Peptides against a protein of PDB entry 1IK9. Designs and how they scored, part 85

Target 1, 211 residues: chain A of PDB entry 1IK9
Amino acid sequence: MERKISRIHLVSEPSITHFLQVSWEKTLESGFVITLTDGHSAWTGTVSESEISQEADDMAMEKGKYVGELRKALLSGAGPADVYTFNFSKESCYFFFEKNLKDVSFRLGSFNLEKVENPAEVIRELICYCLDTIAENQAKNEHLQKENERLLRDWNDVQGRFEKCVSAKEALETDLYKRFILVLNEKKTKIRSLHNKLLNAAQEREKDIKQ
Target 2, 207 residues: chain A of PDB entry 1IK9 as posed
Amino acid sequence: MERKISRIHLVSEPSITHFLQVSWEKTLESGFVITLTDGHSAWTGTVSESEISQEADDMAMEKGKYVGELRKALLSADVYTFNFSKESAYFFFEKNLKDVSFRLGSFNLEKVENPAEVIRELIAYALDTIAENQAKNEHLQKENERLLRDWNDVQGRFEKAVSAKEALETDLYKRFILVLNEKKTKIRSLHNKLLNAAQEREKDIKQ
Target 3, 195 residues: chain B of PDB entry 1IK9 as posed
Amino acid sequence: MERKISRIHLVSEPSITHFLQVSWEKTLESGFVITLTDGHSAWTGTVSESEISQEADDMAMEKGKYVGELRKALLSVYTFNFSKESAYFFFEKNLKDVSFRLGSFNLEKVENPAEVIRELIAYALDTIAENQAKNEHLQKENERLLRDWNDVQGRFEKAVSAKEALETDLYKRFILVLNEKKTKIRSLHNKLLNA

## One batch from the design tools (peptide; made by RFdiffusion4, then SolubleMPNN)

Design b2_p14_2_s3 (from b2_p14_2, 7 letters changed)
Fold by OpenDDE base, seed 3:
Parts: sequence; C-alpha cells; structure tokens
Structure b2_p14_2_s3 (fold): chain B 211 residues (1-211), chain C 211 residues (1-211), chain A 14 residues (1-14)
Amino acid sequence: as target 1 above (211 residues)
Amino acid sequence: as target 1 above (211 residues)
Amino acid sequence: SIFEELEKEIEEIE
C-alpha cells in the first residue's frame, strides 16, 4: 500500500493546518482511502475505482488526466500556487476540492467522509508513519552518503593512475627516441669510419700501381 | 533549535504508542523542553541546565556521562533492548524513566509536566515538523542520488580513458621497437657490406704485390 | 616524424 500525507488549508478554517492522508494500492486509479484530521478529530472515507471513473465521465475528462489532477490535488497538497481549494463541512462530513485557474474555478472532486470514533488512534498511526518514513529516509541518506564517499575515492584513485599513465607514456616515448638516436649515431659513426678506410685503401692501391 | 521525536511505551499504557518530543538549543546539556502526547492529550515541561546538573550530582555521575544517558533514553526512544522504561502519571503529570540492566534498575530522571490546554495545536505542529523533515530528507536524497549518478559517470569516463592510455602505451612501445629494429638492421647490413668491401680490397692488393 | 628525419639523415650518408 502506498501512502501520502499533505498539509492543507480548509476555506472554512484557514487559521489551522489540516492534514490529508491518502492511501492506495499501486495506483490511485484503483481507488483510495482518504483521511482528514485537525489533530483532534479525524474523518475517513473510501473512494472506489468506479467512483473515480464516474467523476471522470461526469467531468467529460479522460480518466488518466483526471487521476493526474487528483494526484496533484490530493498528494502534493496545495502547491504554492493555490491552484487547489479544499472545503470541508464538519456537520455533513462532505469534503470537496476545486481547481482554480485565472478566470475559472471548477469542482475537481467530492467525497463523503465519516467521523472516526477514535481519532487518537488515527493520529498516532499517522505520526508513527511519519517517524517510520523519517527513519527510512535517514538510512537511505546515510547509505547514499557512504556510496558518494566511496565513488569519490574510486574516482580519485583512477584519476591519479590515469595521470601517471599519461606521464609514463610521454616519458617512454621520449626515452625510447633518445636511446634510438644514441644507437643510431654509433652505427653512423661506424659506417663513416668504414667508408674512410675504403677511400684510403683505394688511394694506396693507386700509389702502388704508379714505379 | 534542535528537535527529536521518538515513540515510547508507558508502563501504565503499554497498548498505546506515546510520542516523546525533546527540543533543545545546540546541546541537551543546556536544558530542553519535553513534550509527551498520546494523539489526544499533550503534556509539556521544561528542564533547565541546573536541573540536569543537579540530577547528575544526585546520581554521583559525571555530567557528560549523564547527558549521554539522557540522550540515549529521550532521543533514541527505547531501543530494541528495552533498556529504558518510561512511566507517566496523568493525574500528577509526573514523568520518570528508568535504566534497566540485567540485575539492576535505577531511575535515570524525572520531570514534572503540565497538561497542554490546546493539545490539537501541539499535535498539528508535531505533524508539521515530521512532514517538513520528510520533505528535507527527500530533497537531500534526490541531491545525493544525482551526485552519485554524476560520480559514477565521471568514474566510468576516467576508467575508459585510463584503459585506452594503458593500451596506447603498450602499442607505442611495441611500434617504436619494431621501427627501431628495422632501421638498425639496415645499418647493420650496410656495415657488413662495407666490411666485405674492405676484405676484398685487401685481397686484391695482396694479389697485385705477388704479381 | 623523428623516424622520417632519421631515415633522411641515413640516406645522406649512404
């Protein structure tokens, strides 16, 4: 089961933060349980897949688009743009919310809730879920931090080896050329010496023929 | 201000989870505010630095060690080891907790709390803090995840360049030696040819003298 | 290349 808790403000009670919990199986399209609380009272309702489909049809909206709007309204809270307005009657337990655009407001959805008999249990469970989520997120953060530190070390090690390899390649090329030149110069000197010996031998033979 | 919320079980009410909030400035040693709630009622008290010092003295415990025990008891919740037992009287508003070792239990601390007049506000604020903490931790997780992905890409890039550099170094060495051997062999052939010419010239001169 | 220069210097001796 997936779950999201959001802060909302009710039009009737703008001075107190309410909490809207939505819980669902895999997708919000399959239906969901909605819970509203003010920290003293709680109200819960169940919305079926058929109700979601009916509301989409009544709005002449494609189901996936409608579910997308429900997700923005109910799971994100009212983002900073006040695009969604929430209304609740404690007397009728009727919850409805509107999407507000610049020149048009329309009802996005409405649900009948029931007042919870033991709101303290619902509130405790909500706090427990928040604390569990915090603990899980902290453990993930610690793991990711350790992994970042590992990856940074590994990167530095490979970078250092790479720089050494580049330098070693350049040094190797330079050294091999220097050694090659030395050996080649020795061979050139030997060739020159042998040529001079041949020239001298030819000159001596020409002298011996001329008595 | 630092803050921690923990789940605790009271000896008097083992069937319901209570929440213990502790808030302090920089260090728990400087004093703290303690809040207890069951999701319906809330109780708050303030513990001063002087009270912490007095309790440490009464226990004949070094202050830093005592504060360390307070931190384990009040900020970690009862760890899985049931090392800490929490007691609260709703009638007297007296909160006390014990450290349980194998053969010895002792009172670690005790505080007078006051019943909060508007518990819903305290509960709402507590939930708000949990939701804020979740949002902050999620943002940190997303940042760390992106950084991990970056570091992994950078590592792969450097590793690939390093492998190419190693291969290029080996190829360079092999190529340079092959070319060197070719040029050297040409010079050796020329030297051999010149030596043969010198030997022939000497043999011809010896024939001319005998002639 | 140093090799081509070396080859040229070799041909001049030859």
Scores: peptide ipSAE 0.018, ipTM 0.839, DockQ to the pose 0.538; fails the geometry check
Fold by OpenDDE base, seed 5:
Structure b2_p14_2_s3 (fold): chain B 211 residues (1-211), chain C 211 residues (1-211), chain A 14 residues (1-14)
Amino acid sequence: as target 1 above (211 residues)
Amino acid sequence: as target 1 above (211 residues)
Amino acid sequence: SIFEELEKEIEEIE
């Protein structure tokens, strides 16, 4: 079961914040239970899938679009001011809401509610759900915070290893070149010495032949 | 102002979840406002810093320790079963709570509350605070989730660069050694050739002298 | 490249 609680203002009682709870299974299209409260009284109604379909048909609106509008109206709470207007009669227990567009206002839905005999129980359950949701969200926040701190440490560790690897690569290249230059210079010196010995031996032979 | 709402069970009404709201400025030691509700009625009391000090003195408890116990009792909600027991009389508006230890139970604090004339307003404000807290915590969760996803991407990018740097270092070292071995072998071959030429020239000179 | 410089220094001394 999914649940959303939102604040609404009724046209009949604009100074009193009302709370609209919507509960549904999987999708809002499958029907929902609506509960309205002012913190003293509560009213509940069940809206079936067939009623949702009928309201969509009566409006000549595609069902998926209509359910999308229901979701915006009933689950978003304080949308932009005046986009959705809520009406409720305590006498008739008739709840209806309208969508206000620039040039057109139209009824989006209507529900018959029943006054709850024990509103305190409904209000307590609603507060319990809010407190449970707060606790769950806090636990999730603490988990995400710890994971974020872990990932930051892991990133710093890899970054530091990467920088060391870059520096070690440059140092290795420089060291290898220095060592190779030394060894090559030793071999070059030996080649030069051997060439000079060969030249001297050839010059001595030419002198010995000339006597 | 800080606020905490918790669920409690009263000894007098164990089947009815009550909600305990505590509000304070900076520290609980500076005093607090306590509100109790059953979803129909509400009761409020103000506890001053002087009353907290007096309760600590009456208990012969160090004030910081006493405030620590108040925080556990009044802010933790459902602690371990039966550690804190709450009592309230609707008739006297007297609220008191006890700490239950293995071998000792003692009164931890007592407050005179006043019945709220408009409990619906207090209940509505409490629900509003819960909904605001949910929205704030959801926004924080979404932010932390996005940051976590960012840090994970950044970690993967640095890890991939690090692995490439390691491989490039190994490849560089291997390539340099191969090139240097080739150059060194050429120089060694030239040294050997020059040595052989010197040996041959010396042998020819010895033959020419014996002739 | 340092290699080309090394090769040049090798050739100039030959």
Scores: peptide ipSAE 0.019, ipTM 0.840, DockQ to the pose 0.423
Fold by OpenDDE base, seed 1:
Structure b2_p14_2_s3 (fold): chain B 211 residues (1-211), chain C 211 residues (1-211), chain A 14 residues (1-14)
Amino acid sequence: as target 1 above (211 residues)
Amino acid sequence: as target 1 above (211 residues)
Amino acid sequence: SIFEELEKEIEEIE
């Protein structure tokens, strides 16, 4: 089961932060349990897949688009844009929410809730879920931080090896060329010496022919 | 201000999870605000630095060690070891906790709390803090995940460049040696040819002198 | 060292 708790403001009680918990199995489209609390009282209702489908049909909205709007309204929390307005009557236990567009506001959905007899248990469970989520997220953060530190070390190690390889390649090339030039120069000197000996021998032979 | 919320079990109400909030400025040693809630009622007290010092003195414990034990008891949550036992009287508003060692249990600290008149506000604020903490931790997780992905790409890029550098160094060395051998062999062939010409010229000169 | 091998091959042909 997936769960999301969000902070909302009710039109009827704008000074009191309320908490909207939505719990669902795999997909919000398959239905969900909604819980509203003010930290003293709690109200819960179950919304079925058939009710979601009926609300989509009544709105003349494509079901996937409607479920997408439900997800934005019910799971995103009070984002900085008051795009969604929440209404709840404690008397009727009727919960409804509207989408506010620039020129038009329309009801997005409505649910009948039931007042929870033991709200303290619901509130405790909600706080437990928050604390468990914090602990899980902290453990993930610590793991990711350690992995970042590992990856950074590994990067530095390979970078250092790469720089050494580049320098070693440049040094090798330079050394090989220097040694090659030395050997070539020795062979060139020997060739020049042999050519001079041949020229001298030819000149002496020409002198011996001329007595 | 720093804050920690932990789940605790009271000896008086072991079936009901309670939440212990501790709030402090920079260091727990400077004092803290403690809040206890069962999701319906809340109790709050302020513990001063002087009270912490007095409790440490009464226990004949070094203050830093005592504060270290307070931190473990009050901030670590209900770890799997029931090393700390929490007691609270709703009637007297007296909160105390014990450290359980293998052979000895001793009172670690005691605080007088006051029942909060508007527990719903305290509970709402506590839930708000949990939700804010979840959002902050999620943002940190997303950042760390993106950074991990970046570091892994950077590592792969440098690793690939390093492997190419190694291969290029080996190929360069092999190619340079092959080229050097070819040029040297050409020079050696030329030296041999010049030596043979010198030997032939010397033999002809010896024939001309005997003639 | 490949250089030592090259030096040896150079010396043997001399």
Scores: peptide ipSAE 0.020, ipTM 0.841, DockQ to the pose 0.285
Fold by OpenDDE base, seed 2:
Structure b2_p14_2_s3 (fold): chain B 211 residues (1-211), chain C 211 residues (1-211), chain A 14 residues (1-14)
Amino acid sequence: as target 1 above (211 residues)
Amino acid sequence: as target 1 above (211 residues)
Amino acid sequence: SIFEELEKEIEEIE
């Protein structure tokens, strides 16, 4: 089961933050349970997949698009743009919400809620869920932080090895060339010496022929 | 201001999860505000630094150690070990908690709380704080996840460059040696050729003398 | 090493 709690403002009670809990199985399209609370009272309703489909049809909206709008309205809470307006009558227990665009406002959905007899239990469970979510998110944060620190160390280690490899490659090239030049110069000196010996031998032979 | 909300079980109401909110400025040692709620009623008290010091003195405990125990009791909630027992009288508004060790249980602290006139406001604010904390932690998680993905990419890039550098170093060494051997063999062949010419010249000179 | 072998082959011709 998935759950989202959002804060909303009701048109009838704009000074009192209300909390909108939505719970669903796998996908919001399959239906959901909606709970409204003001921290004293609570109201709950169930919305079926058939009701969602009917609302989409009545709106002449494609179901996936409609569910996408429901998700934005009900799971995001009062986003920064007041794009969604929430209304609730405590007398009729009728909850409805509207999407406000620049030139058009329209009802996006409506639910009949029932007043919860024991709102304290609903509120306690809601707070428990919030605390559990905080604890889970903190544990994930700590894990990600440790992994981030590990990855940074691993990066530094590879970077250091890479820099050493670059330097070692340059040093190897330089050293091999130096050694090569030394050996080559020795062989050049031997060749020069042998050439001089051959020239001297030829000059001596030319002297012996001239008597 | 720092705040922590924890779930606790009261000895008098073990089936009803209570929530213990502690709020403080910078350090718990400087004093704190404590709020208890059951999702219907709320009770609040303020504990001063002087009261904390007096409780530590009365317990013959070093202040830092005492504050450390307060932190474990009040900020951790009911940890898995039931090490802390919480008691509250709704009649007297007296809250006290005990540390339970194997052979010793002792009162760690006690507070006079006052019943909040508008508990719904306290509960709403508490839920708001939980939702804000969830949102902040989610944003941190998303940030850490993105950073983790970045670090992993950076690591893979450096690793790939390092592997290329290693292979390039080995290839360079092998290529330089092959080139060196070729040039060296040419010089060796020249030396051998010159030696053979010198030997032939010496043999011809020896024939001319015998002649 | 190939270098040591090359150095030895150079010394044997000397």
Scores: peptide ipSAE 0.019, ipTM 0.840, DockQ to the pose 0.418

Design b2_p14_2_s4 (from b2_p14_2, 7 letters changed)
Fold by OpenDDE base, seed 1:
Structure b2_p14_2_s4 (fold): chain B 211 residues (1-211), chain C 211 residues (1-211), chain A 14 residues (1-14)
Amino acid sequence: as target 1 above (211 residues)
Amino acid sequence: as target 1 above (211 residues)
Amino acid sequence: SLFEELNKEIEEIE
C-alpha cells in the first residue's frame, strides 16, 4: 500500500493547517482511503474505483486525466500555487475540492468522510508513518552519500592511472624515437664511411692504370 | 534550532506510542525544550543548562558523559534494546527516564512538564516538521541520486579513455618497433652490399699488381 | 626491455 500525507488549508479554517492522508494500492485509480486531521479530530473515508469513474463521468473528463488531477490535488500538497481549494464541513463530513484556473473554478471531486471515534490513534499512526519515512530516507541518504564518496574515489583512482598512462605513452614514444635516431645515425655513418673507401679505391686504381 | 522527534513507550501506557520531541540550540548541553504527546494531549517543559549540570552532579557523572547519555536516551528513540525506560505521570506531569544495565537500573534524568492547553497546535506543528523533514530528505535523495549517476558516467568515461590509452600505448610500441626493424634491415643490407663491393675491388687490385 | 631485445637483434644481424 502506498501512502501520502500532505498539508492542506481548508477554506472554512484557513488559519489551521490540516493534514490530508491518502492511501492506495498500486494505483490511485483503483480507489483510495482518505483521512483528514487537524491534530485533534480525524475524519476518514474510502473512495472506490467506481466512485472515481463516476466522478470522472460526471465531470465529462477522461478517466486517466481525472485521476491525474486527483493525484495532483490529493498527493502533491498545496504547492505555492493555490490551484486546488479544499473544503470540508465538520457537520456534514462532506469533503470537496476545486481546481482554480484563471477564469474558471470547478469542483474536481467530493467525498463523504466519517468522524473517527479514536482520533489519537490515527494521529499517532500518522506520526509513526512520518518518523518511519524519515528514518528510511535518512538511511537512503547515508547510503547514497557513501556511494558518492566511493564513486569519487574510484574516479580519482582511474583518472590518476589515466594521466600516468598518457605521460608514460608520451615518454615512451619520445624515448623510442631518440634511441632509433641514434642507431640510424650510426648506420648512416658506417654507410658514408664505406662509400668514401670505395671512392678512394676507385681513384687509386685509376692512378695505377695511368704509369 | 535543532529538533528531534522520537517514538517512545511509557511504562505507564505501554500500549500507546508516545512521541518525544526535543528541541535545542546548537548543543543539548546548553538546555533544551522537551515535548511529549500521545496524539491527543501534549506536555512541554524547558530544561536549562543549569538543570542539566545539577542532574549530572547529583548523579556524580561527568557532564560531557551525562549529556552523551541524555543524547542517547532522548534523541535516538527507543532502539530495539530497551536500555532506556521512560516514565510519565499525567497527574504530576513528572517525566523521568532510567538507564537499564544488566544488573543495575538508575534514574538518568527527570523533568517537570506542563500540560499544553492547545495540544492540537503542538501536534499540527509536529506533523508539519515531519512533513518538511521528509520533503528536505527527498530533495537531498534526488540530488544524491543524480550526483551518483553523474559520477558513474564520469567514471565510465575515464575508464574507457584509460583502456584506450593502454591499448594505444601497446599498439604504438609494437608498430614503432616493427617500423624501426624494417628501416634498420634496409640499412644493414646497404652496409653488406658496400662491404662486398670493397672486397671485390681489393681482389681486382691484387690481380692487377700480380699482372 | 623491448629496446634491449631490438639492440640484440641488431647486433646479431651484424
Scores: peptide ipSAE 0.020, ipTM 0.842, DockQ to the pose 0.274
Fold by OpenDDE base, seed 3:
Structure b2_p14_2_s4 (fold): chain B 211 residues (1-211), chain C 211 residues (1-211), chain A 14 residues (1-14)
Amino acid sequence: as target 1 above (211 residues)
Amino acid sequence: as target 1 above (211 residues)
Amino acid sequence: SLFEELNKEIEEIE
C-alpha cells in the first residue's frame, strides 16, 4: 500500500493547517482511502475505482487525465500556486475540492467522510508513518552518501592511472626514438667507414697500375 | 534550533505509542524543551543547563557522559535493546526514565511537565515538522542521486579513455619497433653490399699482382 | 626482447 500525507488549508478554517492522508494500492485509479485531521479530530472515507470512473465521466474527462488531476490535488496538497481549494463541513462530513483557473473554477471531486471514533489512534499512526519515512529516507541518504564517496575515490584512482598512462606513452615514444637514433647512427658510421675503405682500395690499385 | 521526535512506550500504557519531542539550541547540554504526546493530549517542560549539571552531579557522573546518556535515551527513543524505560504520570505530570542494565536499573533523569491547553496545535506543529523533514530529506536524496549518476558517467568516461590509452601505448610500441626493423634492415643490406664490394676489390688486386 | 634480438643481429654483422 502506498501513502501520501499533505498539508492543506480549508476555506472555512484558513488559520488551521489540516492534514490530508491518501492511501492506495499501486495506483490511485484503483481507489483510495482518504483521511483528514486537524490534530484533534479525524475523518475517513473510501473512494472506489467505480466512483473515480463515474466522476471522470460526469466531468466528461478522460480517466487518466482525471486521475492525474486527483494526484495533483490530493497528493501534492495545495501546490504553490493555490490552484486547488479544499472545502470541508464538519457537520455534514462532506469534503470537496475545486480547481481554480484564471477565469474558471470547477469542482474536481467530492467525498463523504465519516468521523473517526478514536482520532488519537489515527493521529498516532500518521505520526508513526512520518517517523518511519524519515528513518527510511535518512538510511537512504547515508547509503547514497557512501556511494558518492566510493565513486569519487574510484574516479580519482582511474584519473590518476590515466594521467600516468598518458605520460608513460609520451615517455615511451621519446625513449624508443632516442634508442633508434643511436642504433641508426652506429650503422651510418659503419657505412661511412666501409665507403672510405673502398675509396682507399681504388686509389691503391690505380697506383699499382702506374711502374 | 535542533529537534528530534522519537516513539516511546510508557510503562503505564505499553499499548499506546507516545511521541517524545526534544528541542534544543546547538547542544543538548545547553538545556532543552521536552514535549510528550499520545495524539490527544500533550505535555511540555523546559530543562535548563543548570538542571542538567545538577543531575550529572547528583549521579556522580561526568557532565559529557551524562549528556551522552540523555542523548541516547531521549533522542533515539527506546533503542532496540529496551535499555531505557519511560514513566509518566498524567496526574502529577511527572516524567522519569531509567537505564536498565542486566543486574542494575537506575533513574537517569526526571522532569516536571505541564499539560498543554491546546494539544491540537502542538500535534499539528509536530506533524508539520515531520512533513518538512520528509521534504528536505527527499530533496537531498534526489540531489545525491543526481550526483551519483554524474560521478558514474564521469568514471565511465575516464575508464574508457584509460583503456584506449593502454591500447594505444601497446600499439605505439609495436608500430615503432616494426618501423625501426625496416630501416635497420635497409642499413644491414647496405653494409653487406659494401663488404662484398671490398672482398671483390681485394680479389681483383690479387689477380693483377699475379699478373 | 625485439630490441635485444636486433642488437644481437647488429653484433653478428660487426
Scores: peptide ipSAE 0.020, ipTM 0.841, DockQ to the pose 0.534
Fold by OpenDDE base, seed 4:
Structure b2_p14_2_s4 (fold): chain B 211 residues (1-211), chain C 211 residues (1-211), chain A 14 residues (1-14)
Amino acid sequence: as target 1 above (211 residues)
Amino acid sequence: as target 1 above (211 residues)
Amino acid sequence: SLFEELNKEIEEIE
């Protein structure tokens, strides 16, 4: 079961933050349970897949698009853009929400809720879920932090090896060239010496022929 | 201001999860505000630094150790070890907690709480804090996840460069040696040719002398 | 090593 709790503001009670809980199985399209609370009273309703389909049809909206709007309205919390307006009558237990566009507002959905007999249980369970979610997220944060520290160590280790490899390559190249130049110079000197010996021998032979 | 919310079980109401909120500035030692709620009613008390010091003295406990016990009792939630027992009278608004050791239980602290006139405000604020904490922790998780992905990419990039550097070093060494051997062999051949010319010249001179 | 072989080839020239 998936759950999302959001803060909402009701048009009728703008000074009192309400909490909208939506619970569903796998997809919001399959239906959901909606719970509204002000921290004193709670109201709950179940919305079926058939009701979602009917609302989409009544709006002449494609079901996937409609569910996408439901997801934005019911699961996002009222972001700073007030694109979704929430209305609730505590007297009739009628909950409805509207999408506000620049020039047009339209009703996106409506639900009959039922007043919960023991709102304290709903509120306690909601707080428990929040605390459990905090604990889970903290454990994830600690895990990710430890993983970051590991990855950073691993990066530093490879970086240090890479820098050593670059330096070792440059040193190797320099050393090999130095050694090669020395050897080539020795061979060049030997060739020069042998050429001089040949020239001298030829000159001596020319002297011996000239008696 | 720092805050911690924990689930506790009261000895008098073991079937009803209560929530203990502790709020403090910098250190618990400087005093704190304690709030207890069952999701319907709320009770609040303020504990001063002087009261904490007095309780430590009354217990003949070093203040830092006492504050350490307070931190475990009030901020940890009742972990599965039931080391701390919480007691509250809704009638007297007297809250006290005990540390349970194997052979001895002792009172760790006691507070007079006051019933909150509007518990719904306290409960709403508590839920708001939980939702804000969830959002902050989610944002931290997303940040850490992105950082992990970055670090992993950076590691893969350096690792790939390192492997290329190793291969390039080996290739360079092999290529340089091949080139050096070729040049050295040319010089060796030239030296051998010059020696043979010298030997031939000497042999011809010896033939000319014997004639 | 290739270097030792190179050195040996060098010494044989000497």
Scores: peptide ipSAE 0.020, ipTM 0.842, DockQ to the pose 0.319
Fold by OpenDDE base, seed 2:
Structure b2_p14_2_s4 (fold): chain B 211 residues (1-211), chain C 211 residues (1-211), chain A 14 residues (1-14)
Amino acid sequence: as target 1 above (211 residues)
Amino acid sequence: as target 1 above (211 residues)
Amino acid sequence: SLFEELNKEIEEIE
C-alpha cells in the first residue's frame, strides 16, 4: 500500500489547513482511499477503478492522462502555483477539486466522503505514518551520507594512486633514458677505441713496407 | 528553534498512542516547551532552565547527565527497550515519566501541563511540521542520491584513467627495452666486427714477419 | 630483471 499526505486549503475554510491523505494499492489507477482532516474531524471516501475510468470518460480524457492529473492534484496538494482548488462541504460531505488554467477552470474530480466517527484514531494513525516516514527517510539519509563519505574516500585513494602512477611513468621514462645513454656512451667509446687501434695498426704496416 | 515529535504510550491509556512534542532553543538545557496530544486533545507546558537545574539538583544528578536523560526520554519517546514509562493525568494535567532499570525505577521528571483550548490548531501545526520535515528530508535524500551518482561516475573515470596509466607504464617499459636491445645489439655487432678485424690484422703481420 | 640480463650480456662480451 502506498500513501501520500498533503496539506490543502479549502475554498470554504481558507484559514484552516486541511490534510488530504490518499492511499492506494500499486497504482492510483486501480482506485484509492481519500481521507480529509482538519485536525479535529475526519472524512473518508473510497474511489474505485471503475469510478476513475468513468470520470476519465466523462471528461473525454485519456485514462492515463486523467490519472496523471489526479496524481498532481491529490498527491502534491496545493502545488506552488495554486493550479488546483479544493472544495468541501461539511454538510453534504461532498469534496471536489478544480484545475485552474489561465483561461479555463474545470472540475477534475469529485468524491462523496463519509464523516469518520472516531477522527482521533485517523489523526493518530496519520501522525504515526508521518513519524514512521520521517524515521525511514532519516535512516536513508544517514546511509546515503555514509556511502558518500565512502565513495569520496575511494575516489581520493584512486586519485592518489593515479597521480603516483603518472609520476612513476614519467620517472621510469627518464630513468630508462638516462641508463640507456650511459650504456650507449660506453659502447660508443669502445667502438672509437677499436677504430683508433685499427688505424694505428694500418699506419705501422705502411711504415714496415716503406725500407 | 528545534523540535522533536515522538510517539509515547501512557500507562493510563496504553491502547491510545500519544504524541509528545518537545520544542527548544539551541539546547534542551535552556528550557523547552512540551506538548502532549492524543489526536483529539492537547496539553502544553513550559519548562524553564531553572526548573531543569532544580530537578537535576533534587535528583543529585549532574546537570549535563540529567539533560542527557531528558533527551533520551523526551526526544526518543518509548525507546526500543521500554526504558521510559510515561504517565499523565487528564484531571490534574500532571505529566511524569520514569526510567525503568532492572532493579530500580525512578521518576526522571514531571511537568504541569495546561489543556489547550484549540487542540485542532496544535494538531494541524504538528502535522504541518511533520510534512515539512518529510519534504526537507526527501530533498536531502534526492540531493545525496545525485551526489552518490556523481561520485560513482567520478570514481569510475579516475579508475579507468588509472588502469590506462598502469597499462601505459608497462607498455612504455616494454617498448623502451625492445628499442634499447635493438640499438645495443647493433653496437655489440660493430664491436665484434672491429675485434675480428684487429685479430686478422695481427695474424697477417705475424705471417709477414715469418716470411 | 630484463635490465640485469642485458647488463650481464654486456659484461660477458670484454
Scores: peptide ipSAE 0.019, ipTM 0.841, DockQ to the pose 0.420; fails the geometry check

